Peptides against a protein of PDB entry 2N1D. Designs and how they scored, part 160

Target 1, 169 residues: chain A of PDB entry 2N1D
Amino acid sequence: EVKVKIPEELKPWLVDDWDLITRQKQLFYLPAKKNVDSILEDYANYKKSRGNTDNKEYAVNEVVAGIKEYFNVMLGTQLLYKFERPQYAEILADHPDAPMSQVYGAPHLLRLFVRIGAMLAYTPLDEKSLALLLNYLHDFLKYLAKNSATLFSASDYEVAPPEYHRKAV

## One batch from the design tools (peptide; made by RFdiffusion4, then SolubleMPNN)

Design b1_p28_8_s4 (from b1_p28_8, 14 letters changed)
Fold by OpenDDE base, seed 5:
Structure b1_p28_8_s4 (fold): chain B 169 residues (1-169), chain A 28 residues (1-28)
Amino acid sequence: as target 1 above (169 residues)
Amino acid sequence: SMEELLKKIKEITNKIIKVLKESLEKEK
């Protein structure tokens, strides 16, 4: 299996995220105030402002596009807790053509990196190619860790209404 | 299905890798 290392600074948030949803029966507010698209755009701009070469800028843009695609194909089936499924169904019904990267935010994006490694294991890659990809993914994760105070907050969650609880049984 | 998902992941990954390799070669 391909191991994607999550920064230590973000591991406590994964626990808090899990607790908010599964134990406290809260839901992440949707649509996100800061969605996945905007987070990725901020990262790309951050890298650009660091004075990178055109080649590196091009590479970062491709990684950003790739992460977005990963997220959009995996969100519905791989990244949601059971309690979140009715919310997702409602989003799909109301916005059938909207990419989930425009709806969901940082917590769900972080969950992607917990799950993506298992998927990558089925993609045959040489050692150098895999290392190259992982370097960029880890760089992005480092960015998330540096900005964790603004990206991850319990205030972005709210208690699900009684009607929702009946659907989530 | 999981099979379709894995196929998509493979396609996305290969596209990224291609660009990353090209970028790396140009940096040398």
Scores: peptide ipSAE 0.751, ipTM 0.960, DockQ to the pose 0.786
Fold by OpenDDE base, seed 1:
Structure b1_p28_8_s4 (fold): chain B 169 residues (1-169), chain A 28 residues (1-28)
Amino acid sequence: as target 1 above (169 residues)
Amino acid sequence: SMEELLKKIKEITNKIIKVLKESLEKEK
């Protein structure tokens, strides 16, 4: 398995996210106030503002695009807890043509990095290529950690109504 | 299916790697 290291600062949030949904029966408010697209855009702009070369900017943009694609292909089947399935179905009905990166936010984006390693293990890559990719992914994760106070908050969740509980079986 | 998902992941990854390698070579 490919090891994608999650910053220590973000590991407690993963526990909180799990607890909010599975134990407290809350749902992340959708559409997200700050969606995945905006987070990735902010990251790209952040890297640009630090005076990166054109080559590095090009690389960052590709990584951003790739992360977005990873998220959109994995969200529905890989990144949701069972309790979130009815909500996802509703989102698909209300936003059938919208990519999920425009609907979901930071918590679900972080879950991607918990899961992506196992998927990457099935992609044949030489050691240097894998290291190169991981360096960029880890750099993005560091960005999430630096901005964790604004990106991750329990206030973005709300208690699901009783009728929702009946759907989430 | 999982197979289809893995295929997509592979395609995305290879696309990224290609660009990263190109950028690295140009940076040298």
Scores: peptide ipSAE 0.750, ipTM 0.960, DockQ to the pose 0.782
Fold by OpenDDE base, seed 3:
Structure b1_p28_8_s4 (fold): chain B 169 residues (1-169), chain A 28 residues (1-28)
Amino acid sequence: as target 1 above (169 residues)
Amino acid sequence: SMEELLKKIKEITNKIIKVLKESLEKEK
């Protein structure tokens, strides 16, 4: 497995996220107030403001695009808890052409980085390429950690209605 | 399928890596 290190600041949130969904039977409010696209855009702008060269800006933009693509291909099958599947089905039905990066937000984006390592293990990469990729992914994760207070909140979740519970069980 | 997903992940990854390497070379 390719190890994608999650910042320690974010690990407790992963537990809280799991608890909110699985134990408390809550759902992340969709569409997200701040979706994945917006988070990635903010990151790109943040990197630009730090005085990066044009080349590094170009690299960051590609990483942003790549993370978005990773998220969109993995969300439906890899990043959802069982309790969230009816919600996802409703989203697909209502917005069949919308990328999930425009619907979901920070918690699900963070879940991507929990899962992506196992997927990357099946992608042949030389050590230098892998290290290069991981450096950028970890840099993004550091950004998430730095902004965790605004990106991750239990207030973004809501109790699922009784009719939803019937669909989920 | 998982196979198709892995294929997509590979394609995305290789695209990223290509650009990252190009960027790295230009920084030299």
Scores: peptide ipSAE 0.748, ipTM 0.959, DockQ to the pose 0.814
Fold by OpenDDE base, seed 4:
Structure b1_p28_8_s4 (fold): chain B 169 residues (1-169), chain A 28 residues (1-28)
Amino acid sequence: as target 1 above (169 residues)
Amino acid sequence: SMEELLKKIKEITNKIIKVLKESLEKEK
């Protein structure tokens, strides 16, 4: 399996996210106040402001586009807990053509990096190519860790109403 | 299906890697 290392600063959040949803029966507020598209845009602008070469800027932009695509293809089937399924169904019904990167936020984006490694294991890559990709993915994760105080908060979740519990059997 | 998902992941990955390699070579 391809191992994507999650920064230690973010590991406790993954536990809190899981607890909020599965144990406390809360839902992440949707649409996100700060969606995945916005987070990725901020990262790209951050990298640009660091004085990178045009070549590195081009590379970062491609990584941003790629992460967005990864998220959009994986969110519905790979990144949701069972309790979140009715909420996702409602989102699809109300906004069938909207990319999920415009609806969901940082917690679900972080879940992507927990799952993506297993998927990459089935993509034939030479060691150098894989290392190159992982370097950029890890750089993005480092950015998430640096901004974790503003990106991850339990206040972005809310208790699901009683009628929702009836749907989430 | 999982097969279709893996195919999409492969396509996305290969596209990224191509650009990353090109960028890396230009930095040399």
Scores: peptide ipSAE 0.749, ipTM 0.960, DockQ to the pose 0.792

## One batch from the design tools (peptide; made by RFdiffusion4, then SolubleMPNN)

Design b1_p29_1_s1 (from b1_p29_1, 12 letters changed)
Fold by OpenDDE base, seed 4:
Structure b1_p29_1_s1 (fold): chain B 169 residues (1-169), chain A 29 residues (1-29)
Amino acid sequence: as target 1 above (169 residues)
Amino acid sequence: SEEKKKNEELIKTVKQTLENIKKLLEELA
């Protein structure tokens, strides 16, 4: 069994995110003011500022690219609550070729790490490779926790219009 | 240097690991 540990600082936000969408019937404002691409870029720059060698910086870039790809693949099928489905459909219709990492933001990115553990359990990765990946994922999560005050806010959500409720659950 | 070689190996391992997972995710999409 593979478990990706979410920092304690971010667990309350996951609850708030769920509550805003499912109970309060709000939607995250799209396109995000700060999208996943921007967050990952900031993380990469943060890691580079720590004085790592060129080779280490290159490794960080590969990790960032990987997280981006994971997000883009999983967002539509794994990371959305039922109430968010109509919004997603509208985004796809309006921007069929845009990667979702350019549309969605921090809350949805955090959801990725809640789901990725279960998927990793079925990967053909050996123990060493899996451990290495987990180390990078946890490092990124620590970064999100350190910057949680600027990345996660209920003000990024808005009440869905009445017409939307008819389309949703 | 030995450190450079170790870093190159790390990069290779990371890239391969992420590529494998990406491929799996695409198949499940």
Scores: peptide ipSAE 0.044, ipTM 0.583, DockQ to the pose 0.395
Fold by OpenDDE base, seed 5:
Structure b1_p29_1_s1 (fold): chain B 169 residues (1-169), chain A 29 residues (1-29)
Amino acid sequence: as target 1 above (169 residues)
Amino acid sequence: SEEKKKNEELIKTVKQTLENIKKLLEELA
């Protein structure tokens, strides 16, 4: 597999996220207060404010667009724990035309980077192209780490109601 | 310029990887 390095600051959150869902049987509150679209937009604006050239800005926009599309394609099949699947089904039923990047938030976006390496391993990318992409992915992860205090919080989760537990069997 | 070329390569790479991932997911469905 292609190794995507997760910043050390975010590794504890991955454990907490897993624990909240799998052990404590909680759900991330949907729709997210700050969705993936908003996070990516903030990142793009952050990069613009740092004095990037027009070409660099355009490249960042393409990376953001790519991450968004990766997330929207992979969320339902690759990023959800078993306990979250009924919630996802309800979202699809109630909002069939909404991209998942407008519904989910930072925790699920971070999960993408845990899984994306395996997908990249099956691509015919040469070493240079892969390294270039990875550099930007890691740059984005550093941004998430820098803003982790505001992006990741256990208060964004809530105990699933009894009705949900019946669906999750 | 060299920088412009690198950015163009990145854009091409992102688009290609996206298409590859979509195809892989479709094949697994």
Scores: peptide ipSAE 0.062, ipTM 0.635, DockQ to the pose 0.763
Fold by OpenDDE base, seed 3:
Structure b1_p29_1_s1 (fold): chain B 169 residues (1-169), chain A 29 residues (1-29)
Amino acid sequence: as target 1 above (169 residues)
Amino acid sequence: SEEKKKNEELIKTVKQTLENIKKLLEELA
């Protein structure tokens, strides 16, 4: 199977994220103060500022676009815990035409990289192509790790109201 | 150059992967 390696610095956050939602019954504040679109844009700008050639910049843009599309396709069906489903339904009602990359933030984006490896295992990619993609995905994850102090915080979550608990299973 | 070739391969890989993921999700529905 294809495994996307999560940086050690971010692994504790995945546990905290799970705990906040499933055990403490909290919800990530939506819409996110810093959404997935802005995170990806910052990454792209960061890569451009490092003196990359035009070709390298173009490749980064394609990776960013791909990650965005992966997120938007998988968020609703693959990346949410059961407790978050009512919130997602409300978001769809309030923002019917907005991509979820404009609503959700860093924690949910990180969840994508936990799931994407299994999906890649079913793709007819040769070893060389897969390695190339993984290199860029890992590069992005390293960027998230470097900026983890500003991207991941328990203060971005809040306790769900009692009426919400009634909706969630 | 080899670098340009790698970038082109990356673009193709990203697009192919996206299509495959979409297909997989549709089949699971």
Scores: peptide ipSAE 0.109, ipTM 0.680, DockQ to the pose 0.777
Fold by OpenDDE base, seed 2:
Structure b1_p29_1_s1 (fold): chain B 169 residues (1-169), chain A 29 residues (1-29)
Amino acid sequence: as target 1 above (169 residues)
Amino acid sequence: SEEKKKNEELIKTVKQTLENIKKLLEELA
């Protein structure tokens, strides 16, 4: 099993996110004010601006691309709570060709890292490659934690209308 | 199943990403 460690600063948010959706019956506002694409772009720019002499930093674009693709593949089938499925269906109907990384935001991106470890376990990765990937993933998570005050907020959620509840049961 | 297909896509993505990273690092080393 490959374990991706979530920073302690972000664990409470995962609980809040779950509570907002499953208990309070709220939905994350879509399209996101700051979508996954933007978050990843900001991270990449942040890494580039630091001017690190470490050659590994040149791989940031590839890591970002990988995270984006993982998110787009996993969002619909792995990252949504049951209550969110009607919303997702509506998004697909309205924007059938749009990648979900352009629609969803930080909370759903964070959910990816809760699940990605299990997916990595199915890949034939050698120890060196796995360690390298994990280093980047953890570095990105650290970035999310550093910017958590601006990326994660309950105000990005809203109460679902009564007619939505009938669809989500 | 859709789940199986998505899993295959994920595996492919990880492999490709890592391959790109490896190649880049080798070129810079």
Scores: peptide ipSAE 0.119, ipTM 0.673, DockQ to the pose 0.088; fails the geometry check

Design b1_p29_1_s2 (from b1_p29_1, 12 letters changed)
Fold by OpenDDE base, seed 3:
Structure b1_p29_1_s2 (fold): chain B 169 residues (1-169), chain A 29 residues (1-29)
Amino acid sequence: as target 1 above (169 residues)
Amino acid sequence: SEEKEKNEELLKTLKETLKRIKELLEKQA
């Protein structure tokens, strides 16, 4: 298995996120104030503003595109806690054609990086290619950590109504 | 330069890798 290291600054958030939903029975407010698309766009713009070469800009775009697609495929089946499934069903009913990267935000995006390492294990990669990919992924994670104060907040969650609890059984 | 060529090849590999990940996930879904 390929290990993708999560910054220490973000590890506590993964625990808080789990606790808010699974123990405290709260839900992340949807649609997100800042969705995955916007986060990725901000990252790309941030990297481009740093005076990157053409090749570096291309690489960033590919990474962003890959993360987005990976997120959209994984969200519904792999990234949700059981308590979140009724909410997801409602989102699909109301917005059947919307990619989930336009609905969900930073907490769910971060969950993606907990799983990506296992998926990379099934892809043939030479040592240099793997190192390159990991570098870009870690760079993005560092960006999330740098902006964690604005991207991750318990105030983005709300207590689920009583009727929701019955659906989540 | 030779270094730039190597970098471009790695970038191409990155793109292909991400595509393969997507394909694998679609098989599971």
Scores: peptide ipSAE 0.065, ipTM 0.611, DockQ to the pose 0.497
Fold by OpenDDE base, seed 4:
Structure b1_p29_1_s2 (fold): chain B 169 residues (1-169), chain A 29 residues (1-29)
Amino acid sequence: as target 1 above (169 residues)
Amino acid sequence: SEEKEKNEELLKTLKETLKRIKELLEKQA
């Protein structure tokens, strides 16, 4: 079994995110003011500025690319609550060629790491390689926790209009 | 089914991306 630990600082946000959408019937404002691409770019730049060697920079770039691709594949099928489905359909219709990492933001990115552990169990990675990957994933999560005040806010959500409720229910 | 196809694509993408990350991380270590 592969376990990806979510920092304690971010666990309350997962609950708030769920509450805003499922109970309060709000939607995350799209396109995000700060999208997943931007968050990953900031992380990469942060790591590169910490005095890493060239080899470490290359690894960070690939980790970022991997997370981005993983997010783009997972978002539509695995990361959305039922109430968010009509919004997603509208995004696909309006932006058919845009990757979802350019549309969605930090809350949905965080949801990815709740699911990744189970998916890693199906990968052919050996124990050593898996440990290395997990270290980088946890490092990224630590970065999200450190910047949580600027990345996660209830003000990024808005009340869904009445016509939306008819589509979702 | 559509769901099965999506799951297969997801798994394939994940394996390929993680493989690439593995290779670079091993060079770093």
Scores: peptide ipSAE 0.063, ipTM 0.632, DockQ to the pose 0.036
Fold by OpenDDE base, seed 1:
Structure b1_p29_1_s2 (fold): chain B 169 residues (1-169), chain A 29 residues (1-29)
Amino acid sequence: as target 1 above (169 residues)
Amino acid sequence: SEEKEKNEELLKTLKETLKRIKELLEKQA
């Protein structure tokens, strides 16, 4: 299995996220105030503002596109806790054609990087290709860590109503 | 230049790698 290093600053948040939903029975407010699309766009703009060459800009765009697609494919089947499944079903009913990157936010995006290591093990990657990909993924994670104060907050969660608990049994 | 060619090759590899990941994810979903 390929190891994707999660910044130490974000590891406690993963625990808090799990606790809020699984133990405290809260739900992330949807649609997100700042969705995955906007986070990725901000990252791309951040990289462009740093005086990167055209080639580096191209690479960033490909990484952003890859992360977005990866998220949209993985969200419903791999990134949700059991307690979140009724909420996801409701979102699909209300927004059948909307990509989940426009609905969900930073906490769920971070969960993606917990899973990506195992996924990379199924791809035929040479040493150079793997190193390049990991460098860009780690760069993005570093960006999330740098902006963690604005991206991750317990105030973005709310207590699920009693009727929701019955659906989540 | 040689440096430019190497960089372009690496970028192409990155794009292909991400595409492969996408395809594998679609199969399991």
Scores: peptide ipSAE 0.033, ipTM 0.550, DockQ to the pose 0.427
Fold by OpenDDE base, seed 5:
Structure b1_p29_1_s2 (fold): chain B 169 residues (1-169), chain A 29 residues (1-29)
Amino acid sequence: as target 1 above (169 residues)
Amino acid sequence: SEEKEKNEELLKTLKETLKRIKELLEKQA
């Protein structure tokens, strides 16, 4: 299995995210104030502003596109806790044609990187290609960690209403 | 140069890899 290292700064957040949803029965506010599309765009622009070469810029764009598509496919089936399923169903009903990268935000995006290593194990890659991909994935995670104060906050969650609890049982 | 060509090939491989990941995920969904 390919190991994708999560920055130490973000590991506690994964625990807090799990606790807010599963134990405290809260929900992330949707649609996100800062959605996945916006986060990825900011990252790409950040890389461009640092004066990267054209080749590096191309690679960043491909990584961003790949992460977006990966997120949109994985969100509904792999990234949600059981308590979040009714909320997801409501989102699908209200926004049937919207990609989930326009609805969800940083916490769910971070969950994606817990799973990506296993997926890469099923993709034939030479050592150099794998190293390059991992470098960009880790670079993006480092960006998330650097901006964690802005991207991750318990204030983005709220207590689920009583009506929701009836649907979640 | 040879170095540029190698870099282009690597970037192409990255693109194809990400595309393949998408395809695999779609089959499992």
Scores: peptide ipSAE 0.036, ipTM 0.560, DockQ to the pose 0.434

Design b1_p29_1_s3 (from b1_p29_1, 12 letters changed)
Fold by OpenDDE base, seed 5:
Structure b1_p29_1_s3 (fold): chain B 169 residues (1-169), chain A 29 residues (1-29)
Amino acid sequence: as target 1 above (169 residues)
Amino acid sequence: SEEKEKNEELIKTIKETLKKLKELLEKQA
């Protein structure tokens, strides 16, 4: 398994996220006001504004595209708590063709990086390529940490209605 | 099993997604 280091600034949020959903029985408001697509776009633009070369810019774009695809593939099967399953089912029913990166936001995106390491173990990347990829992933995580005050908030969650509790057995 | 099938599909998608990135990273290295 490949270890992806989560910034210390974001570790408390993972606990808060878990607590809001699992203990307090709240749900992240969907569709997200700031979805994964927008977060990744902001990151890419941020990197471009730092004076990156064309090659570095292209690399960032590919990393962003990769993260997006990872998220869209893994969200439904790997990133949701049990309590969130009915909400996900509703989203799929209402928006069957929409990528989840347009629906979900920062908290679920952060969960990806808790799980992505295990998936990277199955890739054909050599040691050098893997190290470079990890550098980009860590750079993105650092970006999330720097913007954590605006990206992560308990106010983005809401108490699930009683009818939802009956579905979340 | 259904779970194994889903995992295999996921792994396949991940490998394909990283192909372009791998090639780019190798060129930059």
Scores: peptide ipSAE 0.045, ipTM 0.610, DockQ to the pose 0.062
Fold by OpenDDE base, seed 4:
Structure b1_p29_1_s3 (fold): chain B 169 residues (1-169), chain A 29 residues (1-29)
Amino acid sequence: as target 1 above (169 residues)
Amino acid sequence: SEEKEKNEELIKTIKETLKKLKELLEKQA
């Protein structure tokens, strides 16, 4: 089994995120103040500033592109709680030409890494390729952990309006 | 069903993405 390890520092946030949505009936404010595209760009720039070789810089860009593609494909069908479905429908109607990586932010991006391990099982990778991919994914997760105070906050959520509750299950 | 079709398309897209990523990472190594 392919397992992507979530840093211990970020595990409590996953619980808080779930609680805010499912129990407190709040929604993450959309469009995000800092969207997934911006987070990935910051990571890429961070890696480039560390004096990496040209080859490493190239690889980082491609990994970022891959994460973005995964997020955009999986967000609507795999990463949302039921309570968030009406909000997603509104986003699709209001922003039909925008990728979800330009709308959603850090909490939903983190949810991707909870699910990505199972997705990697659909296409068998050789041991070398899998190890390389996992190294980059874990490196990115470490970056999220280091910047968690900036990226994750309950203040980015708000109580859903009464009319929203009529739409949500 | 509609749900089954959507899932199949999702899996196809993921596989293609993984193939591309694999090739790029191997090139770097």
Scores: peptide ipSAE 0.040, ipTM 0.606, DockQ to the pose 0.112
Fold by OpenDDE base, seed 2:
Structure b1_p29_1_s3 (fold): chain B 169 residues (1-169), chain A 29 residues (1-29)
Amino acid sequence: as target 1 above (169 residues)
Amino acid sequence: SEEKEKNEELIKTIKETLKKLKELLEKQA
């Protein structure tokens, strides 16, 4: 398995996220105030502002596009806790043609990086390519860590109503 | 099963995405 290192600053959030949903039976408010698309766009712009060459800028854009695609294909099947399944079904009904990157936010995006390492094992990558990819992924994670105070908050969650519990059991 | 089909689609998408990304990263290096 390819190991993607999660910054230490973000590990406690993963625990809090799990606790909020699984133990406290809360749900992340959807649609997200700051969705995955916006987060990735901000990152790309951040990288561009730091004086990257054209090639580096293009590379960042493609990495962002890749992360977005990974998120969109993995969210429904790989990144949700059982308690979140009814909410996801409602989102699909309300937004049938919208990519999940426009609906979900930072917490679910972070969950992607817990799983992405295993997913990378499905495609043969040479050592050089893997190293470069990991550098970009880690760079993005560092960005999330730097902005964690604004991106991750328990106030973005709310207690699920009793009607929801009947669907989620 | 539906789960198996979804997994196959996921793997396919990942492979395609990584292929493109690999080419880009190699160009950058």
Scores: peptide ipSAE 0.034, ipTM 0.582, DockQ to the pose 0.087
Fold by OpenDDE base, seed 1:
Structure b1_p29_1_s3 (fold): chain B 169 residues (1-169), chain A 29 residues (1-29)
Amino acid sequence: as target 1 above (169 residues)
Amino acid sequence: SEEKEKNEELIKTIKETLKKLKELLEKQA
């Protein structure tokens, strides 16, 4: 598999996220106050504000678009814990035409980067192209780490009601 | 199986998504 390095600053959050959902039986509040679309937009704007060349800006836009697409494709089948599946079903019923990048937020986006490495192994990227892509992905992860205080919070989760527990069997 | 079919579809989608990125990266390389 292709190794995508998660910043050390974000690894503890992955553990907390897992604990909140699986052990504490909480759910991330949906729709997210700050969704994946907005996070990616902020990143793109951040890169533009740094005086990037036209080529670099274009590359960033394509990377952002790719991340968004990966997220939307993988969220329902690859990124959810078992306990979150009933919630996802409700979201699909309530928002049938909305991409999941408009519903979910930073925690689920971070989960993508835990899984994306294995999927990249199936792509026809040569060594040089893969290295460049990884550089962009790592740059984005670094951005998430820098803004982790505003993007990741246990207060965005809430205890699931008893009726939900019955659905999550 | 249904699971294999879903995985194949996912892989196909990812490959297509990265196609444009690959082309861009090749231009920058």
Scores: peptide ipSAE 0.058, ipTM 0.632, DockQ to the pose 0.113

